# Peptides against a protein of PDB entry 6FRK: the designs that were tried, part 38

Target 1, 411 residues: chain A of PDB entry 6FRK
Amino acid sequence: NEEVLNAMLKEVCTALLEADVNIKLVKQLRENVKSAIDLEEMASGLNKRKMIQHAVFKELVKLVDPGVKAWTPTKGKQNVIMFVGLQGSGKTTTCSKLAYYYQRKGWKTCLICADTFRAGAFDQLKQNATKARIPFYGSYTEMDPVIIASEGVEKFKNENFEIIIVDTSGRHKQEDSLFEEMLQVANAIQPDNIVYVMDASIGQACEAQAKAFKDKVDVASVIVTKLDGHAKGGGALSAVAATKSPIIFIGTGEHIDDFEPFKTQPFISKLLGMGDIEGLIDKVNELKLDDNEALIEKLKHGQFTLRDMYEQFQNIMKMGPFSQILGMIPGFGTDFMSKGNEQESMARLKKLMTIMDSMNDQELDSTDGAKVFSKQPGRIQRVARGSGVSTRDVQELLTQYTKFAQMVKKM

## One batch from the design tools (peptide; aimed at target 1 F332 D335)

Design b2_p16_3_s1 (made by RFdiffusion4, then SolubleMPNN; from b2_p16_3, 6 letters changed)
Fold by OpenDDE base, seed 1:
Structure b2_p16_3_s1 (fold): chain B 411 residues (1-411), chain A 16 residues (1-16)
Amino acid sequence: as target 1 above (411 residues)
Amino acid sequence: DELKKLHELLLELSEL
């Protein structure tokens, strides 16, 4: 039993290292999991795999929890949020995403560009802010980031802004001059929160980078970027371990809406390939699909039609980046998060919808649609001809619908 | 529980 446990823990450790989890954290997790597993309960014929998975899940949840409550802005106050991070971390894009998030929640939000080091930094921020209709401040001529940050913060305080986001200069490397500049800006504007932005795609380098920032600047919050299918997310654990600061948001793509509040349980579930049930629920609720209540009521009654399936495919297509939805779905591995697989998945859904567009109301609205087709095989041939597909494609759709409708009847 | 059912639902729909 100990040899089997050690073999399974070795496989889990390998998978976590492949997911960019820091080697020190993986070692600590292995020891903690080994200590948390009751070997006597494992001897009693309990599913050893489920027990190990649950122990791993619990220890990963603890690694993402710094034991510190996340800072939250106070309504009706002037909240100054300073962003820090390396160049290429997605910091500037993340400032715009956070500003847009708070604006959509009814906060009076603005952006300040205190990046004087990069040519075109202010133009980039101005373009993003203008597209999102977010007020912005910056200079084309002032070279001191302290002056720009101070003037911008004072201006927006006087205009009673509630969320004042300050984007700072980044560097390609950890340089003392960058940290001195960040400290001078922080001392001048006295931020209520300092947000460190980390790129998840740097893998094992996440620990060293996050530590270097925390050792020089009073990082209070972390945002992890580039969780758009290439980054396996394990770097987030390294950021929390190094900064002792909570992850508050994650960036999940290039769009301004590819930004969500960090949730520990869903994130760890996704990292383990278990899917993100809560994040999918939140995303479905944010869509305000009036049809969800009607669907939930039908499902409670064990009713599911081909029309209900069609409407759900339409809803999935409306949810935006299909890769993000699939990546919230258990059993769709991280490989489905690639931009190539999004188009293929959308093409597959569109093909299924095109098959259903060739069905009649009697076929679509039947509580046993598959039985309607099984009783009259000529319907399959009609639908196949109407949609330009094989009779096999229609039979495959009906087979999947049948499995689904049987699950709904058991609910 | 209903939203978990909806998620399991969307799962099976994506496997179609």
Scores: peptide ipSAE 0.009, ipTM 0.352, DockQ to the pose 0.045
OpenDDE base, seeds 2, 3, 4, 5: peptide ipSAE 0.009, 0.008, 0.000, 0.000; ipTM 0.401, 0.372, 0.403, 0.273; seeds 3, 4 fail the geometry check

Design b2_p16_3_s2 (made by RFdiffusion4, then SolubleMPNN; from b2_p16_3, 10 letters changed)
Fold by OpenDDE base, seed 3:
Structure b2_p16_3_s2 (fold): chain B 411 residues (1-411), chain A 16 residues (1-16)
Amino acid sequence: as target 1 above (411 residues)
Amino acid sequence: DLLKLLRSLLEELSEL
């Protein structure tokens, strides 16, 4: 029994290392899991795999909980949020995402560009802020980030902004000059929260980077970016361990809406490949799929039309990147769609929708759309001409529709 | 029901 436990723990440890979990944390987790499992209960014929999974899940939940309550902004107050992190971490994009998140929640939000080191930093921030209709401050002439940050914070305080986000300079590596600049900015503006932005894709380097920031500036919150890529998110555990600060948000893509409040259980479930059913439900609810009560009732009756398929493709496209949606489904690993395959899959969905845009209501609303086309092949040629595709592409769409309609009938 | 549908739709879309 102990040999079997040790073998299963070795597989779990390997999977966690492959998920970018720090080797020290994996070792500690192995010891904690081994101590939490009663070998006598495992001898009684209980499902050993479920017990190990539950013990691993509990220990991972503890690793993402720093035991410190996350900072939250206060309504009707001026909340200054300073961002720190390496260049390429997604820091500037994350500032805009956070500002947009609070703006959509009815907070008076603004952005300050105190990045004087990177050419075009202010133009990038200005572009992002303008697209999101977020007020911004920065300078093309002032080179001192302390002056820019101080003037911008004062301006927006005087204008009664509730959320004042300050983006700072990043570097490609940890440099003492970067940390001194960050400390000078922090001392000048007296932020209510310092947010460390970490790229999840840096793998085993997450701990050392997060620690270097925490040792120099009073990091109180972490945001993890690039969780839409091949990064399995294990680096987030390393950031929490090193900073002793909670993850407050995650960046799940390049779009301004690809930004979510951090939830511990869904994140660990996803990390273990268990899927995020709760986050999928939340995203489905955010889509106001209540207008699809009529669709749900049709589906319960085994009815599925080409229009119903079109509406589902629209819903999938509204849920965000297809790779993220798949990564929320239990048994679909985060790696199931590379970013290249996602764009191709979205282009394929758009192509299918463009074909359906050339169909008439009789074709779209038929409970047996494929049979309508099979009985009158001239419809395939009309749709192909209308959508600028081959007759083969229309036949492929009808084949896919037939598979879906057969699945719905088995539900 | 909706989640089961979305799962089935996504499973078939992933095979495409």
Scores: peptide ipSAE 0.017, ipTM 0.457, DockQ to the pose 0.066
OpenDDE base, seeds 1, 2, 4, 5: peptide ipSAE 0.016, 0.015, 0.014, 0.016; ipTM 0.452, 0.414, 0.454, 0.406; seed 2 fails the geometry check

Design b2_p16_3_s3 (made by RFdiffusion4, then SolubleMPNN; from b2_p16_3, 9 letters changed)
Fold by OpenDDE base, seed 3:
Structure b2_p16_3_s3 (fold): chain B 411 residues (1-411), chain A 16 residues (1-16)
Amino acid sequence: as target 1 above (411 residues)
Amino acid sequence: DLLKLLHEILLELSKL
């Protein structure tokens, strides 16, 4: 029994190390799981795999919980949120995402660019803020980030803003001058929350990086970025362990909407390759697909048209990054699609939609669209010419449609 | 039903 436990724990530890979980945390997890599993209960014929999975899940939940309540903004108050993090961590993009999140929730939100070090930092912030219709402040002439941050915070306080987000300078590495600048800005503006932005793609460097920030600046919250289909998420555990601060949000892509509140259970489930069925349901519900009663009734009757397929492709494209949606499905690991494969799959999906844009209503609304084309091959040639594709590409689309229509008939 | 359809579409698209 102990040998079986040790073998199964070795597999889990290997998978967690492959998921960029810090080696110290994996060792501690292994010891905690061994101490939490009763070997006598495991001898009684209980499903050993389920017991180990539950123990691992429970210990991972503890590793992502710092035991500190996350800071939340107070409605009707002025809440100053200072962002800190390295250059390339997604800090500036995350400031805009957080501002947009609160604006969509009905908060009076603004952005301040206190990054004087990076050429074009203010232009980048201004571009992001303007696209999101978020008020912004910064200077092209002032070089002291303390002055810019102080003036911007004062301006937006006087204008009764509720969420005041301050983006600071980043560096390529931890430098004492960066931390001194961050401390000077923090002392001047007296932020209600300091948010450390971490790139999840840095793997085993997450612990050392997060610790270096926490040792110098009073980090109270963490945002993990680049949790697109490549980031295995294990670095997030390292950030919590090092900062002793909760993860409040995750960045899930490059779009301003690719930003969500951190949920512990879905995150750990995804990290273990168990998927995130709840998050998939939430994303499907956000599409308001229940408003399409006509589609639901067709599906119940085993009917599926090329138009119905087109609408489902549009829905999939609205759910966000394809790699993330797949990573929410149980049995699809977070690494199932490389970034290259995601772009290729999205380009392929768009190509299929462009072919369907050249179809007529008789072809799109037929309950047997493939048979319409098989009976009149001249339709394939018309659609191919109209969409600028080969007749083979149209035949591949019809083959794909036939598979889906057969699946719907078996539902 | 719709979630099952989306799941199956995603599974087939993942094989492409």
Scores: peptide ipSAE 0.120, ipTM 0.789, DockQ to the pose 0.062
OpenDDE base, seeds 1, 2, 4, 5: peptide ipSAE 0.127, 0.110, 0.133, 0.133; ipTM 0.794, 0.779, 0.796, 0.792; seeds 1, 2, 4, 5 fail the geometry check

Design b2_p16_3_s4 (made by RFdiffusion4, then SolubleMPNN; from b2_p16_3, 10 letters changed)
Fold by OpenDDE base, seed 5:
Formats: C-alpha cells, structure tokens, sequence
Structure b2_p16_3_s4 (fold): chain B 411 residues (1-411), chain A 16 residues (1-16)
C-alpha cells in the first residue's frame, strides 16, 4: 500500500513538474499529501486513487490561494491600476483586455501608455485601444514615463474615469533601471492596485521573476498570460507563492475577449488534466442556452437544418473564445488550442453566418438543405450574390452542412 | 454527456 501510494505520488509529482510547478512547491505538496493520507487511512475503504487525487487537488488549491482578498475597483471612484511585468509577458495586450473587460461591465475605462522604452509601444496600445473603443493617453515626444503617467492619470481623473490603467515599460536586460522607473511611476501616480503580468510559458523562472518584481514594487495582483499555449500554468503557483498576491485574471489567447476572471477550481482541474466540467457547466448556464434543449432534442431525432447550424454558430460566438470552452473539456486541452488562430476560426464562422443571412426560410428550415440547393442551382447564385461571396463559398458551406447533418443522423 | 456531445459537435463545425 505504501509502495502504491509512493508510486502514485511520484506520477503526480512528475506531472506537476511537467506542468512547470516549482520543484520546491512540488516537494512540499508531496509531503503535505503524504501526511494528509496517512491521517485519513484510519477512515473508510474509499478508492485510494480518488483519495490521493482529492488530497493533491486540495493542496494545489492552497498553493494558488495567497490568503489575501483580491483588490476590486470601487464603482463611482477613480481606480488607478498600474501594470508591471517583463517585456513579452503580454502586459500591453493584457492592459487592453482588462480595460475592455471593465468597459463591457459598464465601467468608464481608459488606458495610459507610459512605455517610452519600446519603439511603437504607444502605437500598439493606440491600435488596440482604438479597436476596442477605449480612450487612451500617451506621448510621441515625452520620454519620461513619470510625466506621461502623471499627466494621463490627471487627465482621466478630471474626466471622471473609473478605471485608469497605466502600462509601463517592460525590459529584459536593465532590471535595476526598470525597477527604479517603475517605482518612480508608482510613487507619482499612487496606484490603487499594482498588477504583475506573468507569462505562463516561462516555466521554472516564474518564481524568481515574480519575486524580483514583488521585492521592488508593491504587487497586489497577478495576471497570468499565454494559458492557451503548451504552458499548463504551473508557473502561476510559483508567482502566487512569490508575490503573495492573488491571480485575478487569466489570458487564454490573442483576442481581446481571451480574458477571464481567475477561478481556482477550474484552473487546478485543468492543471491536473481533469478538465473543468464545472466551469463549463457554469459557462453554459451563464449563456442561458435554453435553446440547447430544443437542439439536443432535434439532434436526438437526427434532425439538423441550416438554421440550427446558424443558431449554433451564434451560440459559439456568444460563448466567446472557443478555445477556452474546448480547453475546459477533459482531453481537449493541449492539442486543440494549438491548431487554429481563434480569430481566424471566428472570422470563418462569421463568414458562414453572412452566407446564411442571404438564405430564405425555405432553405434554412429544410431538413435537407443541401438537396434544396442541388435541385435549384439558381439558389446558390442568389445566395452568393446576396452575401458578396463566390458560388464556391456557398457550395463549401453546403458541403460542410451536409457532412454535419450526416453525422447528426448517425448519432 | 449531452453538453460534451454538443461541444464536440460545435468543435467539428469550427474545424470545417
């Protein structure tokens, strides 16, 4: 029994190390899990595998909980949020994602570019902000980030902005000058929250990097980026341990919507390769996809129309980043996120929907939509003209629909 | 199970 326990703990430890969990944390977890099981072995004949899995899960939940309540912005106040992090961490992109998140929640949000070091930093922020319709501030001429940050914060305070996000310079080689610049900016603007942005893909370096930031500036929140990649996010535990600060959000792709509030349970389930069935259920329930019952009943009867396909594309688009949703399903995590630029998939779905918007009800509601078009080729030409696409694009859609409808009939 | 089935269906649609 002890040999079996030690073998299972070794497999778990290996999997956690392969997930970029820090070696010290893995060792500590192993000892904590072993101690927890040795105490519980005096109780009932539960499946030892489930017990170990639960003990591991419980200890990982403790590792991601810093015991500190996350800072939250106050409605109707001016909340200054300073971003810090390495160059390439996704910091600038994450500033835009956070601003967009709060804007969609009905907060008056703005962005300040205080990155004077990186050529084109302001243009990149301006491009992202303009695309998201987020007000922004920065300078092409001012080289002092303290001046830019101070002027921008003052401007947006005077304009009664509720969320004022300040992006700072990220540097790779001049740590001391970066940290001094960050401290000067922090002292000048007096932020309500300092957010450390960490790339999940830096693996075992997460602890040392996160500690270096925490030792220089009062990091109060962590955002983990690039959780859409091969990074299992184990470095996030190291960042929480080093900063003693909660993870508040995760970045899960390149799109501005590839951003979600951090949930402990889903994250740990994903880290363990268990999937996030609970978070998937929550996300489906949040979408009020009551129409899914009607679809499921149609699918059970082998019925699937072009309208049903259109409604499903709408549902996918409402669910947001499809990679996130699939990454919540056990066994879909790693390989599925690697295949498609999610923006390209969404653009493709939107193109298919635009083609279907040019179809009539008889075409959309037919149980054999492909046969309706095959019997009257003039319909393909009409739809192609109406949607501004080629007849080939319409034929491709109908071919896709036909493959899908055949699959539904086999279900 | 039905939700996972639906999501697999939606996945296959997105890969098309």
Amino acid sequence: as target 1 above (411 residues)
Amino acid sequence: DELIRLLKILQELSEL
Scores: peptide ipSAE 0.012, ipTM 0.456, DockQ to the pose 0.100
OpenDDE base, seeds 1, 2, 3, 4: peptide ipSAE 0.011, 0.009, 0.011, 0.007; ipTM 0.469, 0.444, 0.461, 0.412

Design b2_p16_4 (made by RFdiffusion4)
Pose (drawn by RFdiffusion4):
Structure b2_p16_4 (pose): chain A 374 residues (1-38, 47-273, 303-411), chain P 16 residues (1-16)
Amino acid sequence: NEEVLNAMLKEVCTALLEADVNIKLVKQLRENVKSAIDNKRKMIQHAVFKELVKLVDPGVKAWTPTKGKQNVIMFVGLQGSGKTTTCSKLAYYYQRKGWKTCLICADTFRAGAFDQLKQNATKARIPFYGSYTEMDPVIIASEGVEKFKNENFEIIIVDTSGRHKQEDSLFEEMLQVANAIQPDNIVYVMDASIGQACEAQAKAFKDKVDVASVIVTKLDGHAKGGGALSAVAATKSPIIFIGTGEHIDDFEPFKTQPFISKLLGQFTLRDMYEQFQNIMKMGPFSQILGMIPGFGTDFMSKGNEQESMARLKKLMTIMDSMNDQELDSTDGAKVFSKQPGRIQRVARGSGVSTRDVQELLTQYTKFAQMVKKM
Amino acid sequence: VSEALEELIERVEAFE
C-alpha cells in the first residue's frame, strides 16, 4: 500500500513538472501531501486537490478600486509578457463596468510602443496619453497622471516597458516611475508559458517595486500556467485576472478552482422529542423538581412518571431509524404525515409498531398545542 | 398519562 501511494504520487509530480510548476514546489508538495495524508481515484485526487488549494492561496485579498476616487494602476513585468495588451484589456473591462478609465504609455524604449497603445485605445474608445518625443518615462507618467487627475478620471492605468532583473538600469527607472506617480496598485503581468526562471524575476520585481496583484496572460493555448505558483509565492500577490487571447475582450477574472483543475488535469414532533429527551436526561432529577416549597402539588402521579422516563429510548429507536432529512426537518412530524410509508420502516428495524404512535400522536398533538401556547 | 406529563411540565417551568 506504500507502493500504491508513491506510484500515483510521482505521476502527479510529473503532471506538475510538465505544467511548468517550479521543481522546488513539486518536491515540497510531494512531501506535504505525503505527511498530511497519514472510488479509489477520488480518495486520492481529493487529497491532491486540497493540497493544491493550500498553495494557490496567498492569504491576501485583491486590491479593488474605489468609485469617485483616483486609482492609479502601474503595470510591470518582463519583456513581451503582454503588458500593453493587458493594459487595454483592463481599461476596457472597467470602462464597460462604468469607470472613467484612461491609459498612459510610459514606454520610451520599445519601437512602435506608443503607436501600439494608441491603436488599442483608439479601438476600445478609451482616452490615452503618451509621447513620440519624450524619452523619460518618469516625465510621461507624471505629466499624464497629472493631466488625467485634473480631468477627474477614476482608473488611470500606466503602461511601462519590459524589464529584467539583470538590468539594474531598467529596475531603477521602474522604481523612479513608481515613485513619481505613486500607484495605488502595481500589477505583475506574466506569460503563462514561463518555465523555471519565473520565481527569480518575480521575486526581484517584488524587491525593487511593491507588487500587489498578478495577471497571467497567454492562457488560451497549451500552457497551463504553473509558473504562476512561483509569482504568487514571490510577489505575495493573488491573481486577479487572466488573459485568454489577443483581442481586447479576451480577459476575465481569475477563479482558483478551474485553474487548479486545468493545472492538474413552531412546535413539532421533533421538538416535542428533544424537550422530552432533556427532561429524561434531567429525568433522574425529577425529585429535585418536587423540592420547591409550596409547589409540590403532586409527585409521580399514578406512577406514570416512571414510564415518561422509559418512553424516550423507544422513541429514540424511531430517531435511530430516521435519516437526516426527517431528523433535520423543520417539522419532523410533517415529513411522516405526508408519507405514512415512513411510519412502517421506522416500525420495522426499531421494533416499535405503527400502533404505538397513535397514542404518541395524541400525546404529540397535546404537547404541540401547549408550546405554541408557550 | 397526559395529566402526569402536564403536571411535570408545570413543575419544570415553576422551577426555572

Design b2_p16_4_s1 (made by RFdiffusion4, then SolubleMPNN; from b2_p16_4, 11 letters changed)
Fold by OpenDDE base, seed 2:
Structure b2_p16_4_s1 (fold): chain B 411 residues (1-411), chain A 16 residues (1-16)
Amino acid sequence: as target 1 above (411 residues)
Amino acid sequence: SLETELELLEKVLKAM
């Protein structure tokens, strides 16, 4: 029994290392899991695999919880949020995503560009802020980030902004002068929260980088970026362990909406390759589709129309990158997360929708749409001509619809 | 594939 446990723990440890979990944390987790597993309970014929997976899941959940409550902004107050992180971590993009998140929640939000080191930093922030209709501050001439940050914070405090986000210069690990600059900015603006932005794709370097920031500035929150890539985000565990700070948000892509509040259980489930069914449900429910109740009722009655399928394709398109949705479903591997497959899948959905746009209400609203077309083959030719596709493409759509409608009737 | 997209749609609809 101990040999079987050790073999299974070795597989789990390998998978966690492949998911960029730090080797020290993997060793500690292995010891904690081994100590939490009663070998006597393993003798009772319980599913040893399920028990080990549950123990691993429980210990990973503890590693993501720093035991510190996340800072939250106070409504009607001026909340200054300073961002820190490496160059290329996605820090500037994440500032815009967080600003947009709070703006959409009805907060009076603004952005300050205190990155004087990177050429075009202010232009990039200005472009992102303007596109999102977020007020911004920065300078083309001032080179002192302390002056820019102080003036910007004062300006937006005087204008009664509630969320004041300060983007700082991104730095490489080896530049002590840059940590001094971050401290000078932090001392000048007195931020209510300091957010460390970490790139999930840096793998085993996450611990040493997160520690270097925490040792210099009072990091109170972590945001993990680039969780849309091949990185399973195991570096996030290293960041929490090193900073002793909670993950508050994750960045899941390049779009301004590719940003979500961090949830422990979905994240660990995804890390283990169990999928994120809860995050899929939440993302589907966050689509305030009042039309979903009507669909759920139709599905409960075993009714599914071509219009219902069209509306679901619209919903999938609104959920964001199709690759992210696939990556939330158990058993859809990383191969579906390639940028090429996403654009191709979205183009296919749009093609199917264009075919359906050439259908009439009788065809769309029929509970047996395939039978309407089979009884009058001239409809297939009309739809094919209207949508600029082959009669075969329309027949393939109807075949797929029929398969789907048969599955819905069996639910 | 279109079949994979429909399997996804089925899984999304089962999660709803």
Scores: peptide ipSAE 0.010, ipTM 0.344, DockQ to the pose 0.060
OpenDDE base, seeds 1, 3, 4, 5: peptide ipSAE 0.006, 0.006, 0.007, 0.007; ipTM 0.343, 0.320, 0.352, 0.341

Design b2_p16_4_s2 (made by RFdiffusion4, then SolubleMPNN; from b2_p16_4, 10 letters changed)
Fold by OpenDDE base, seed 4:
Structure b2_p16_4_s2 (fold): chain B 411 residues (1-411), chain A 16 residues (1-16)
Amino acid sequence: as target 1 above (411 residues)
Amino acid sequence: MLETLENLLNRVRLAM
């Protein structure tokens, strides 16, 4: 039992390290998981895997929770949000995404470009802001970021803006001059929130980067970018641990809409290949699909049928860029994102729906659809023949459904 | 990312 646990924990640790989780956090997680697992309860024939998975999940959730409530803007007030981060972190893009997010929520938002170091920084911000119809401030002639930030903040305060976002200079390296500039800007504008923007793709460097910023400036929030790419979300854990600050948003692509509020449980579920049900629900809610409330209520009661999954697939087909949404469904994330263009991903989902179209109402409406098929294997052969697919394809669908339905029952 | 951890969770399944 202990050897098996140690072997499993070694594999978990290896994959967390491969997922860019800092080695210290992985060690801490290992010890915390070991201490949280009652070996005596594991002897009682409980699904040892489910216990270890739950322990790992619980400890990962704790690593993402700094125990500090995230700062939130106050409606009807002037909220100054200063962005800090390295060049290439996606900071400038993230400023625009955050401004656009709040604008879509009915906040009066604006952008200030206090990046005097990068040639064309203001033009890039201006271009992004103009496309999003976000008011902006900056200078082509003023080289002092303190002056630009102060004047821009004052201007937008006087114009009763509610969300005033200040983009600062990024450097390629951690330079003392960058930190002094950030401190001078922060002292001048007195931001209500300082947001550290981190690129998740920097891997094991996430801790050291996040710490260097936290040691110099009063980082109160983190935004993690490039989570759509090869970035393994383990850097997010490192950022929280180093900054002791909550992740407030994540960047999930290049588009201005590829920006989501950070949710701990969905993020860890996605990290673990369990899918992102809440992010799926949020995206579905943003689409104002009329049937969402009934589904959310079923999910809250731990009910999830093959029909509910089919309805989710129909909703997903309506949402457009298919790869991002499939990545939110338990068991669909990996095989659908790694090898296909958007058309292939859509064809695969359409294949799954075609399999479900060959199911009967008893199979579709069962709260344990997989058990209906397991009790009567002839159903798999019927559905396979009806949909023109292999019995393996039906079994794969049922396996994915089972993973999802088990997750919903634990919510 | 997800492949590595799903593969991990699957390896953890196969090791049990």
Scores: peptide ipSAE 0.009, ipTM 0.408, DockQ to the pose 0.016
OpenDDE base, seeds 1, 2, 3, 5: peptide ipSAE 0.007, 0.000, 0.000, 0.000; ipTM 0.388, 0.327, 0.323, 0.329

Design b2_p16_4_s3 (made by RFdiffusion4, then SolubleMPNN; from b2_p16_4, 10 letters changed)
Fold by OpenDDE base, seed 3:
Structure b2_p16_4_s3 (fold): chain B 411 residues (1-411), chain A 16 residues (1-16)
Amino acid sequence: as target 1 above (411 residues)
Amino acid sequence: SLETLENLLEKVLKAM
């Protein structure tokens, strides 16, 4: 029994290390899990795998909980949020994502560019802010980030903004001059929250980086970026451990909408490869996919039309990046879609939808759409001409539909 | 219902 436990713990530890969890945290987790598992209960015939998985899950949840309540903005007040982090962490993009998130929730939100070090920082922020219709401040002539931050904060306070986000300079390295500048900016603007932005793809270096920021600046919140990539999110545990600060949001892609409130349970579930069923439910609910109940009922009856397939493609496209959806399905690792495959898959979906846009209601609403086309081959030629595709492309779509409809009938 | 939707999405994804 102890040998079986040690073998299973070794597999879990390997998987956590492969998920970029810091080696110290993995060792500590192993000891805590080993101490939390009663070997006598394991002898009594309980499902050893489920027990170990539950113990691991519980200890990972504790590693993500800093024991500190996350700062939240106060409605009707001026909330100054200062962003800190290395260059390339996604800090500037994350400022825009956070601003857009609050704006969509009906907060009066603005952006300040206090990055004087990076050439074109203000132009990048201005471009992002303009696309999102977010008010912004910055200078092309002022080189002191303290002056820019102070003037921008004062301006937006006077204009009764509720969320005032300040983007600061990033460096490629942990430099004392960067931390001194961050302290000077923080002292001048007196932020209500300091957000450390961390790139999850840094892996084992996340702890040292997060610690270096926390040791110099009063980091109160963490945002983890690039969780859409090969980063399995284990670096987030390192950030919490080092900063003793909660993760408040995660960046899940390059789009301004690829930004989500951090949820502990879904995140740990995803980290363990259990999928993010809860996040998938929340996305389905946010999309008001009430039509999915009607689809589920049709599917229970073994009915599946080309229209039902079209609606599912629309739903997949609305749920966001396809890699994120896959990464939310249990047993689909994020590795199944390289970034190149996502754009190609979305382009393929759009092509299939464009073919279906040239179909008539009789073709779309038939419970055997492929049979409608097989009985009257002239329909394939009509649809091909209408959508500007080959007859082969239409036949490939019908072949995919037929495979899918056969799978639905077996459910 | 959700397991059915996940299985459906998985099947859509495998059919693509």
Scores: peptide ipSAE 0.007, ipTM 0.328, DockQ to the pose 0.060
OpenDDE base, seeds 1, 2, 4, 5: peptide ipSAE 0.000, 0.000, 0.006, 0.000; ipTM 0.298, 0.309, 0.333, 0.297; seed 1 fails the geometry check

